Peptides against a protein of PDB entry 7PB4. Designs and how they scored, part 220

Target 1, 105 residues: chain A of PDB entry 7PB4
Amino acid sequence: KMLNIKEYKEKLLSTLGEFLEDHFPLPDRSVKKKKKNIQESSVNLITLHEMLEILINRLFDVPHDPYVKISDSFWPPYVELLLRNGIALRHPEDPTRIRLEAFHQ
Target 2, 218 residues: chain B of PDB entry 7PB4
Amino acid sequence: DALQMAVGYFEKGPIKASQNKDKTLEKHLKTVENVAWKNGLASEEIDILLNIALSGKFGNAVNTRILKCMIPATVISEDSVVKAVSWLCVGKCSGSTKVLFYRWLVAMFDFIDRKEQINLLYGFFFASLQDDALCPYVCHLLYLLTKKENVKPFRVRKLLDLQAKMGMQPHLQALLSLYKFFAPALISVSLPVRKKIYFKNSENLWKTALLAVKQRNR

## One batch from the design tools (peptide; made by RFdiffusion4, then SolubleMPNN)

Design b2_p17_7_s3 (from b2_p17_7, 7 letters changed)
Fold by OpenDDE base, seed 2:
Structure b2_p17_7_s3 (fold): chain B 105 residues (1-105), chain C 218 residues (1-218), chain A 17 residues (1-17)
Amino acid sequence: as target 1 above (105 residues)
Amino acid sequence: as target 2 above (218 residues)
Amino acid sequence: EEELFQLKVLDEALKLQ
């Protein structure tokens, strides 16, 4: 059972690496020019790849509490994308926490 | 021909120089509609136009009209459906367009050349069950797609939770009955033995066109 | 297999943005 979970984790992470590396430009901060009021929150946004990796790791490392707290590094459109498409779920009692959907449970 | 010019217009977009953009758009849209309802569209034409309808390139009214005329001459490519689902994931289309897409997908299901990749999209379709407007059509689609391997405990829980929220909907009961058939141990709840599976007739929009397609392919 | 394909479709979706 554990071996299959580890192998699955590795396969997921490997596949994520193969597909996601080239195509997730962080929203280019360079479109700085015209809209002044976007608070330059000094927070480094993570890639969707990194976000998924965090979620996958949490699911496998802490399966009894697979939820990750949404940090300021989580770009809201990516969070919405994952939630809308059933890849991630919000915690029922804490909307600031999300988990990867347990496709194997 | 007129159809190629129309498809090319939608693919390339309006050339800025045309003073009568709306009239040109309407002309090309009518050309596509006329050919689609009369003869059906080639798989390549459906591929192009289906993507356009879901991309948000045009307004909702145009997208709706395009999607309504996605009638095959022979077959629909599975790749076109996969790409369409990618557009749904982006979420640039309206809720009404999503409903229409699922209705279209159910209505045209038999004309899709392959189902292997569509079956792998099961999770995306299942996630759309939470949308009350989509739920009836998604249940019908899932009823067509569901295999034993798709029936998992977490999906059973989600369906039961959805039933608790929405009540005993006929479309949800049909799907749950199928789930119970594949995995009786996962569904302890007594389901009413419905002899007749009832889905909302998604095909009604294309009934005449589907009859014509079936006659041409005989 | 389903999950991997979903991730592929998600990747394609992101290319379409």
Scores: peptide ipSAE 0.555, ipTM 0.861, DockQ to the pose 0.603; fails the geometry check
Fold by OpenDDE base, seed 5:
Structure b2_p17_7_s3 (fold): chain B 105 residues (1-105), chain C 218 residues (1-218), chain A 17 residues (1-17)
Amino acid sequence: as target 1 above (105 residues)
Amino acid sequence: as target 2 above (218 residues)
Amino acid sequence: EEELFQLKVLDEALKLQ
């Protein structure tokens, strides 16, 4: 059973990787909104692939609490994409936490 | 022909900076509407126009009119529906367009050539149950799509939670009854024995057109 | 299978952005 879960995880990650690397470039920082003074805390946005990897890893590593806290590295449109399409779920009591939908449970 | 020119206009956009863009748009839209309601559209024409209607290339009024005339001559390609769902995932369409799309999908369900890929979109449709405006139509669609393999414990929980939130809605009860049929062990709750399943069927915008399509294909 | 297909559809969706 555990081996099948790991293999499935790897297959899911590999299939996602091949797909996401080619088509989900990080949103170019080029929207220079000229707002001057906010110290560009260079929050490195993560790719959708990396976001999904984090969610998948959390589901497998901590199945009893599979929620991930949304960080500033999570591009809001990607979060919304995952939530809207039922790939991820928001925590009912904590809107800052999301989990991967467990399609196999 | 006039239809090909109209479809080409929507696909390629306005060629010339015509001062009369709105009149040209209206002319082509009327051409599509007239052919669609009279004869239906070919699968290829539906593929092109459905994508355009959901892409956000045109305004909501135009997109709504295009989507309303997505009437098949014979069949709708499953691939067109998959592409349409991909556009919904992008989220460039209005809430009213989403509602209209689900109404269209239910109305045209029997004219879609295959269902295998649409069945694989079950999770996307199920996620849309949370939208109060979509919920009645999504329940109807899911009622048409649901197989035993789709009935999972987590989906049962979600439906019961939704029922607790929204109350005993007829469309939700219909779907739950189907779930109980496929997986009685997952639904311990006594469901009211409804003799008739009622979905919002009364306002099928395409009723007359669908009758005409069925008559032509006999 | 469903999950993989949904991911493909998401890919297509994101190509359209």
Scores: peptide ipSAE 0.386, ipTM 0.790, DockQ to the pose 0.645; fails the geometry check
Fold by OpenDDE base, seed 1:
Structure b2_p17_7_s3 (fold): chain B 105 residues (1-105), chain C 218 residues (1-218), chain A 17 residues (1-17)
Amino acid sequence: as target 1 above (105 residues)
Amino acid sequence: as target 2 above (218 residues)
Amino acid sequence: EEELFQLKVLDEALKLQ
């Protein structure tokens, strides 16, 4: 059982790497839309690949609490993309936490 | 050919130099509509135009008109449907466009050449059940797609939760009945034996066109 | 299989942006 889970994890991560590495440029910082007060907190946004990797790792490493807290590094459009398409689920009681959907269960 | 010029216009976009952009757009749109309803469109034409309709390249009114004339001459390519679902994932299209797409997909389901990849999109379609506007049409689509391997405990829970929220909707009940057929052990709830499955008539928009397509392919 | 295909479709969706 554990071996199959690890192999599945590795296959998912490998497949994600093959698909996502080339195509998700970090949202370029350069859309200087002049809206005033957004504090220049240089929060390094993570790639969608990195976001999915975090979610996959949490699902396999902590299956009883597979939720990840949304950090400022999570680009909101990516979070919405994952939730809208059923790849991730929001925690029912904590909207700041999301999990990978368990397609294998 | 007038159709090729029209498709080429939508594919390449409006040539900047045309003073009467709106008149040109309307002319080409009417050309596509006329051919689609009269003869149907080739699979390649549907591939191009369906992609355009969901890309957000044009306004919602134009996209709606394009989708309404996605009538096949013979078949629709499965690849066109996969590409269309990719555009839905992007979310640049309106809610009304999404509804129309699912209605179209149900109505044209039998004209899609292959179903293997569409069946692998099951999870995306299932995720769309949470949208109240899409739910009736998605239930119908899932009713057509569902195999035993798709019936998982987590999906059963989601359907039951949705039923608790929305009530005993006919389309949801139809899907649950199919789930119970494939996996009776997962659905302990007594479902009313419905003698007749009722879905919204998604095909009504294309009823006449679908009859014509079936007659041409005989 | 479904999950991998969905991820592929998502990737294609992202290329379309």
Scores: peptide ipSAE 0.488, ipTM 0.841, DockQ to the pose 0.567
Fold by OpenDDE base, seed 4:
Structure b2_p17_7_s3 (fold): chain B 105 residues (1-105), chain C 218 residues (1-218), chain A 17 residues (1-17)
Amino acid sequence: as target 1 above (105 residues)
Amino acid sequence: as target 2 above (218 residues)
Amino acid sequence: EEELFQLKVLDEALKLQ
């Protein structure tokens, strides 16, 4: 069981690496709308690959609490994409937390 | 031929210079509709047009008309269906287009050449059960796709939760009954023995076209 | 296998954006 989980994790991560590196450019910062002086906490948005890696790692490393807190680094359209397609699930009581869907459980 | 010109128009998009863009669009759309309903479309034509209908390249009215005429001459490529699901993931199509797609997918299910990759999309289809407008058609699709290996405890929980929210819907009961057949230990609840699995067959927009396809392929 | 294929489809979807 554990070996199958590790192998699955590695296969999942490797498959993600092959597909996601080439095609998910960080959304360009092009929505430079207007100059209001709000301290640009330059929250570096993470890639969809990195987001999925975080979710996968959490599922395997902490299976009893597989939820990840949505940070400002999580691009909202990616979160929506994962949720809409059943790849991720929102925590029932905490909308700021999501987990990978456990297809094997 | 006229069909190739019409398909090519949809693929390439409207050429800038035509003063009569709407008339040209309508002409080509009618050409596709006429051929599709009369003879069916080749797998390659369906591949192109199905992707166009789901891409958001055209307005909802055009996309709806294209999708309604996705009638095969012989077979639909599984790859076309996979690509179509990819477009659904993008979410550039309307909710009504999604409903129509699932209706189409159920109606055309037997004409899809292979099912191996479609079966691997089981999770995507299952996620769409939460959409009230999609749920009846997705249940029907899942009823056609479900194997013993797909019946997992988490999916059983989701179906039971959905039933608790929506009530004892005939389409949910049909799917749950199939789940109980494959994995009786996972479903402790007494399901009403429905003698007849009733998916709304009354809403098959393609009934006449499918009869014609079956007659031509005999 | 299912999850991997879904991720491939997701990748294809994102290429279409």
Scores: peptide ipSAE 0.365, ipTM 0.770, DockQ to the pose 0.664; fails the geometry check

Design b2_p17_7_s4 (from b2_p17_7, 7 letters changed)
Fold by OpenDDE base, seed 5:
Structure b2_p17_7_s4 (fold): chain B 105 residues (1-105), chain C 218 residues (1-218), chain A 17 residues (1-17)
Amino acid sequence: as target 1 above (105 residues)
Amino acid sequence: as target 2 above (218 residues)
Amino acid sequence: EEELFQLQVLRKALELQ
């Protein structure tokens, strides 16, 4: 039963992968090379697809604490997009944690 | 009536562990098939049965038979189509069921009451072009849906890449020709002037049923 | 608008699991 749920979630993500890549691409790294010396740590942003994968996997692996900590790899506009569309929920006490919406309640 | 009992059976599922589950299922399926082909189904009946066929609640053989009898009496609700696309995203249905759904959607396109929300699903349909089994039917659907606003540079690139991989397929050429009509600056390639647009299955499974629906709604 | 509607369909797909 549990293996079937994982395979099912992976299949859902696979089915949506191309759609998410096409419609929700990463922002072009065309940040203007302004020469300022700040070692901007090249934090690799993750795709919306990867965000959803992380959220789905966390809900599967740790159903009693399904929250994921928002890292610097999470592009803020995509976090807000997930929250505004009711795909994700912010933790009530910790704004740095989000979960996939529990649609079964 | 017998149809309400049949729809209710599919919606609620089999109540009792009756030894005759398969006989009961077949009886109700035949009832739905008979009414659908004779009179068509109400929009509410299509809403229920279409969702059931795509949910994976029943086996592939049953789902295929249900989809084949999704014939409207008058109209199909756009909401039913949106729900159906949601079920396709869930991916509980077989590849053959997906193909049949797109064939059905193209065949029944004129009987859908509204198309505003279906047009907003353009991106989901476009993403399905990479599936070789779906591609001919998706191209036909996109040909019916495409507006100038849908013709974006990235979609043009994807269609040209698909043409490079699959060759000059008639259904893909039809869609590219429409794209060139809306946005000639995005398509520098000379497309062959085809006098006739050709899509696979011009004779759909529902040809006789669709004629009957059009006659009842006149 | 298109992207928002598509996300709503995605949400509904997640609800149907």
Scores: peptide ipSAE 0.556, ipTM 0.804, DockQ to the pose 0.409
Fold by OpenDDE base, seed 3:
Parts: sequence; C-alpha cells; structure tokens
Structure b2_p17_7_s4 (fold): chain B 105 residues (1-105), chain C 218 residues (1-218), chain A 17 residues (1-17)
Amino acid sequence: as target 1 above (105 residues)
Amino acid sequence: as target 2 above (218 residues)
Amino acid sequence: EEELFQLQVLRKALELQ
C-alpha cells in the first residue's frame, strides 16, 4: 500500500513537473536588482513543484498531522495560489502551517 | 434497458453475488459496444464510461474497449473531456490508454459541444508533447486548439528543442507552421513549405462510426 | 486564466488520487 502511494505520488509529480516548470517558474532574481539596500536574503526559493511535493509527502507520511510549516523558501504568491485554488488548506489555528487538501472526504 | 444496466455495472461495479464476474463484464461490455457502434452513446453515458476507462477501475483491456466505444449519438460534453484530462493527470491509466484517449479526442473533436475549457487546458496538452508516444497526437490536438495567444516564446523554444531531438517530424512541422503563422517573429527558422499538413489519421479507428454520427446529426 | 484553470484541473486530479 505505501509503495503504491509513493509511486503514485512520484508519477503525479513527474506528470506535473514540466507543466509547473513552464507555468510557475521561480521569480526571476532580477527583481532584486532595483532596491539595492534590502539585505540579500539568500533564501533559496523552492519551486511550486517542490512545494507540492512537500505537501503531498507530508500528507502521506504523517496523515494525522499533514501540515507543513511555511518557511522563507516558500514564495508567498505560490502559497496563496495553492490556498486560493483549494489545493492547500491553512491550519485553522496556525497560519504558518498549510496542508494538502484532503479531497477524499 | 440493457445499456442502462451495462453502464450501471461499470459505474457501481460488479454486484457481489455474480459467480462469473468475467462473463458478466463481457456481457455488459458487448452491450455498450453494440449500442455505441450502432447508435452512439448519450453524452451522459460517455461522461460515465469515459471516466471509468481512465480511472484505472478496470484492467487495461477493458479500459481500451470502453474508450474505443466512446462514440457519441450527438455530442460529447466538454466537462467529460475536462474530467478525463484530470484522470490523465492522476496517471492511473496505461500509456496505451493515454495514446488512445488523445486519438479519441482528436477524432471526436468536432463532436465536443464546447471548446472554451478545453482551450484552457492548452498548457497540459503542450506539456504532453515530451512523451514520444503522445507527441504525434498531441501535436494534432494542439493544431486544432492553438490560438495566437497560446503562441508564447517558451513554447516556441520547447517545440524547436523537440524538433532538434526528434528531427523534422510531420506533426511537429505542422504545429510549428501554425505557430509561425500566428507569430512569425518568434520563429526565425525557415520551415519547409509543406503543401499538405499531415497528421496520423487517428480517425481511422472510428471512421465508420464518425460517418454514422455525421449522418444521424444531419 | 489558463493557468488557474489548469490548477483547478490539477486540484481535481489530486482529488481523484
């Protein structure tokens, strides 16, 4: 059962990979060039694909607490995109935590 | 009727008590096949059966047979196609079933009631170009769907890269020619002037059925 | 619009998992 879930997850993520890369690229670092003074927050942003992978993994690995803490690597517009489209759900008590929506209810 | 019973069997699954599940399945499958090829299926029947064929609920052989008989009486609902694409994203169906679906989608394209939502799936279809088995049929589908607004620089790059990898495939050349028509500035390469756009005739599987559908809807 | 619709289809795909 778990192997099938993992394989299924990997297959889904693989199927989406190219689509997500093409349509949801990481924001170009070029936007940082204009405002000189803001600290080079060397925060490596993760892709939307990686974000989904994390969320899916968490749901399968820890189904009783499927929430992922939003780190600085999570580009806020992509977090909001997932939330707004009902792909992710914010934790009711902790706005810093999100989960993959449990569509099987 | 026999068709409703057959559709209901596929939708609800086998009733527990059937001693010979395979005979029952075959009976219902033949019922669907017979009606589909003679009269076509209602949009609702296609909606149900198409989703079943792509869900992985049944084996590949059954799914293939179901998908081959997705012949409309009149129209196919766009919603059924959107749902089908969602099932493709799930990836529970075989590669051969995916190929068959794209062949079906191209063959039945004119019988889909609306195209607005299908056009919005352009990106998903475009991403599927990287699958060598799907590429010929996806190119054909994209040729039918492509509007000027779909012709973006990154897609041009992807198509040119694909051409570099696969060579000058007729289906890819057809799509590139259309892209060049909409956005000549994005495609500096000289495309061979092909007098005839050539796609693999996906229609061949349904040729007789499509003729019958066109005759019924005249 | 296109991207959002595709995300909705993705959502639906996730629902069907």
Scores: peptide ipSAE 0.567, ipTM 0.810, DockQ to the pose 0.445
Fold by OpenDDE base, seed 1:
Structure b2_p17_7_s4 (fold): chain B 105 residues (1-105), chain C 218 residues (1-218), chain A 17 residues (1-17)
Amino acid sequence: as target 1 above (105 residues)
Amino acid sequence: as target 2 above (218 residues)
Amino acid sequence: EEELFQLQVLRKALELQ
């Protein structure tokens, strides 16, 4: 059962990878807002594909606590996209945590 | 009737652990095949059976046979196709089933009631071009779906890269020619002027069935 | 529109697992 779920997950992510890369690319950092000395924390943003992979992995690896903490690598528009489309859920008590929607419940 | 019983069997699954599961399955499958090839199936029957064929509920041989008899009496619901694409994303079906689905989708394209939502799936279909087994059929599907708004620079690059990798395939060339028609500025490459567009399997597995459907709907 | 619809299909695919 578990092996089949992992293989299935990998296949799903592989199937979606190209689609997600094409339609949901990382934002071009080219918006050099000329503003002051704010340390452009060169936070490496993750792709929507990587975000989904993390969420799916967490649901698989830790099904009793399937929530992922939103890091600075999570581009806020993609987080919002997942939430608005019902792909992810925000933790009811901790807005910094999201999970993949429990499609199997 | 016998067809409703057969569809109900596939939908609900076998009720009894009868010793003759395979005989019952074969009986119902033959019922569906017989009706589909003679009269076609109702849109509701196609909705049920198409999803079953792609769900992985049954073995590849059964799924292949079901998919081969997805012949409409009149129309196929666009919603059924959207559901089918969702099942393809699930990936529980075999590669051969995916190929057969795209062949079916191209073959039955004119019998789908609406195309608006299918056109919105353009990106999913385009992503499937990377699969060498799917590529000929996906190119044909995209040739039917492509509008000017779908012709984006990144897709042009991908098609040119595929052409560089696979060579000058007739199906890819047909799609590139269509892209050049919609967006000539994006395709600087001289494409050979082919008078005839040739897609693989113009001889449809459903040729006789499609003729019969067209005759019934006249 | 296209991207959102495709995400809905993705969601449905996740639901069908």
Scores: peptide ipSAE 0.566, ipTM 0.809, DockQ to the pose 0.443
Fold by OpenDDE base, seed 2:
Structure b2_p17_7_s4 (fold): chain B 105 residues (1-105), chain C 218 residues (1-218), chain A 17 residues (1-17)
Amino acid sequence: as target 1 above (105 residues)
Amino acid sequence: as target 2 above (218 residues)
Amino acid sequence: EEELFQLQVLRKALELQ
């Protein structure tokens, strides 16, 4: 049973990976070049794929606390995209935490 | 009727009390197959059975048989195709089932009632080009779906990279030729002028069934 | 529009797990 869940999860993430990379790339660092003065906050943004992977992993690994803390690596537009499309939910008491939607409840 | 009982069996699953589950399954499969090949299936029956075939609820042999009999009486609902793509994303079906689905989708393309939502799935289909087993059928599907707005620079790059990897495959050349037609500035490469586009669809598993559907709907 | 629809299909795929 557990092996099937891991394999299924890996297969799902693999199937989505190419699609997400093509359609939801990270914002080109090239656009930041023109505004000189904003301190290069060297925050490595994660992809939408990586964000979904984290959320899916957390749901499977820690089902009793499936929430992930939003870090500075989470690009805000992608967080909002997941929330608006019903893929993720905010924690009711902590807006800095999100979970994958529990589609089976 | 016998068909409703068969569809209901696949939808609800086997009632636990049947001692001979395999015999019951086979009986219901044969019922669906007989009706589908003789008369076609209603859009609602296709909606139910197509989802079942892709859900992984049954074994690969059963799913393959169900997909082979997804023959419409009149039309296939676009919503059924959208649901099917969702099941493909879940990935509970085998690679052979995915291939069969794309073959089915190309074969039945003209019988799908609408294409607007299917066209919005262009990106999902395009991502499936990297699967060597799917690539010929996906190229054919994309050839049917591609509009000018779908021809983007990143997709051109991906197709050229795929061509560099796989060589000048007829199905890939057909799609690239269509891309060049819509966006000649994006494709600097000289493509051989092929007068005839060839997709592997010479062996349509549903050729006889499709002729029968077209005859019934005249 | 395309991207939103694709995300809805993705959502549905997650629902079907």
Scores: peptide ipSAE 0.558, ipTM 0.805, DockQ to the pose 0.427

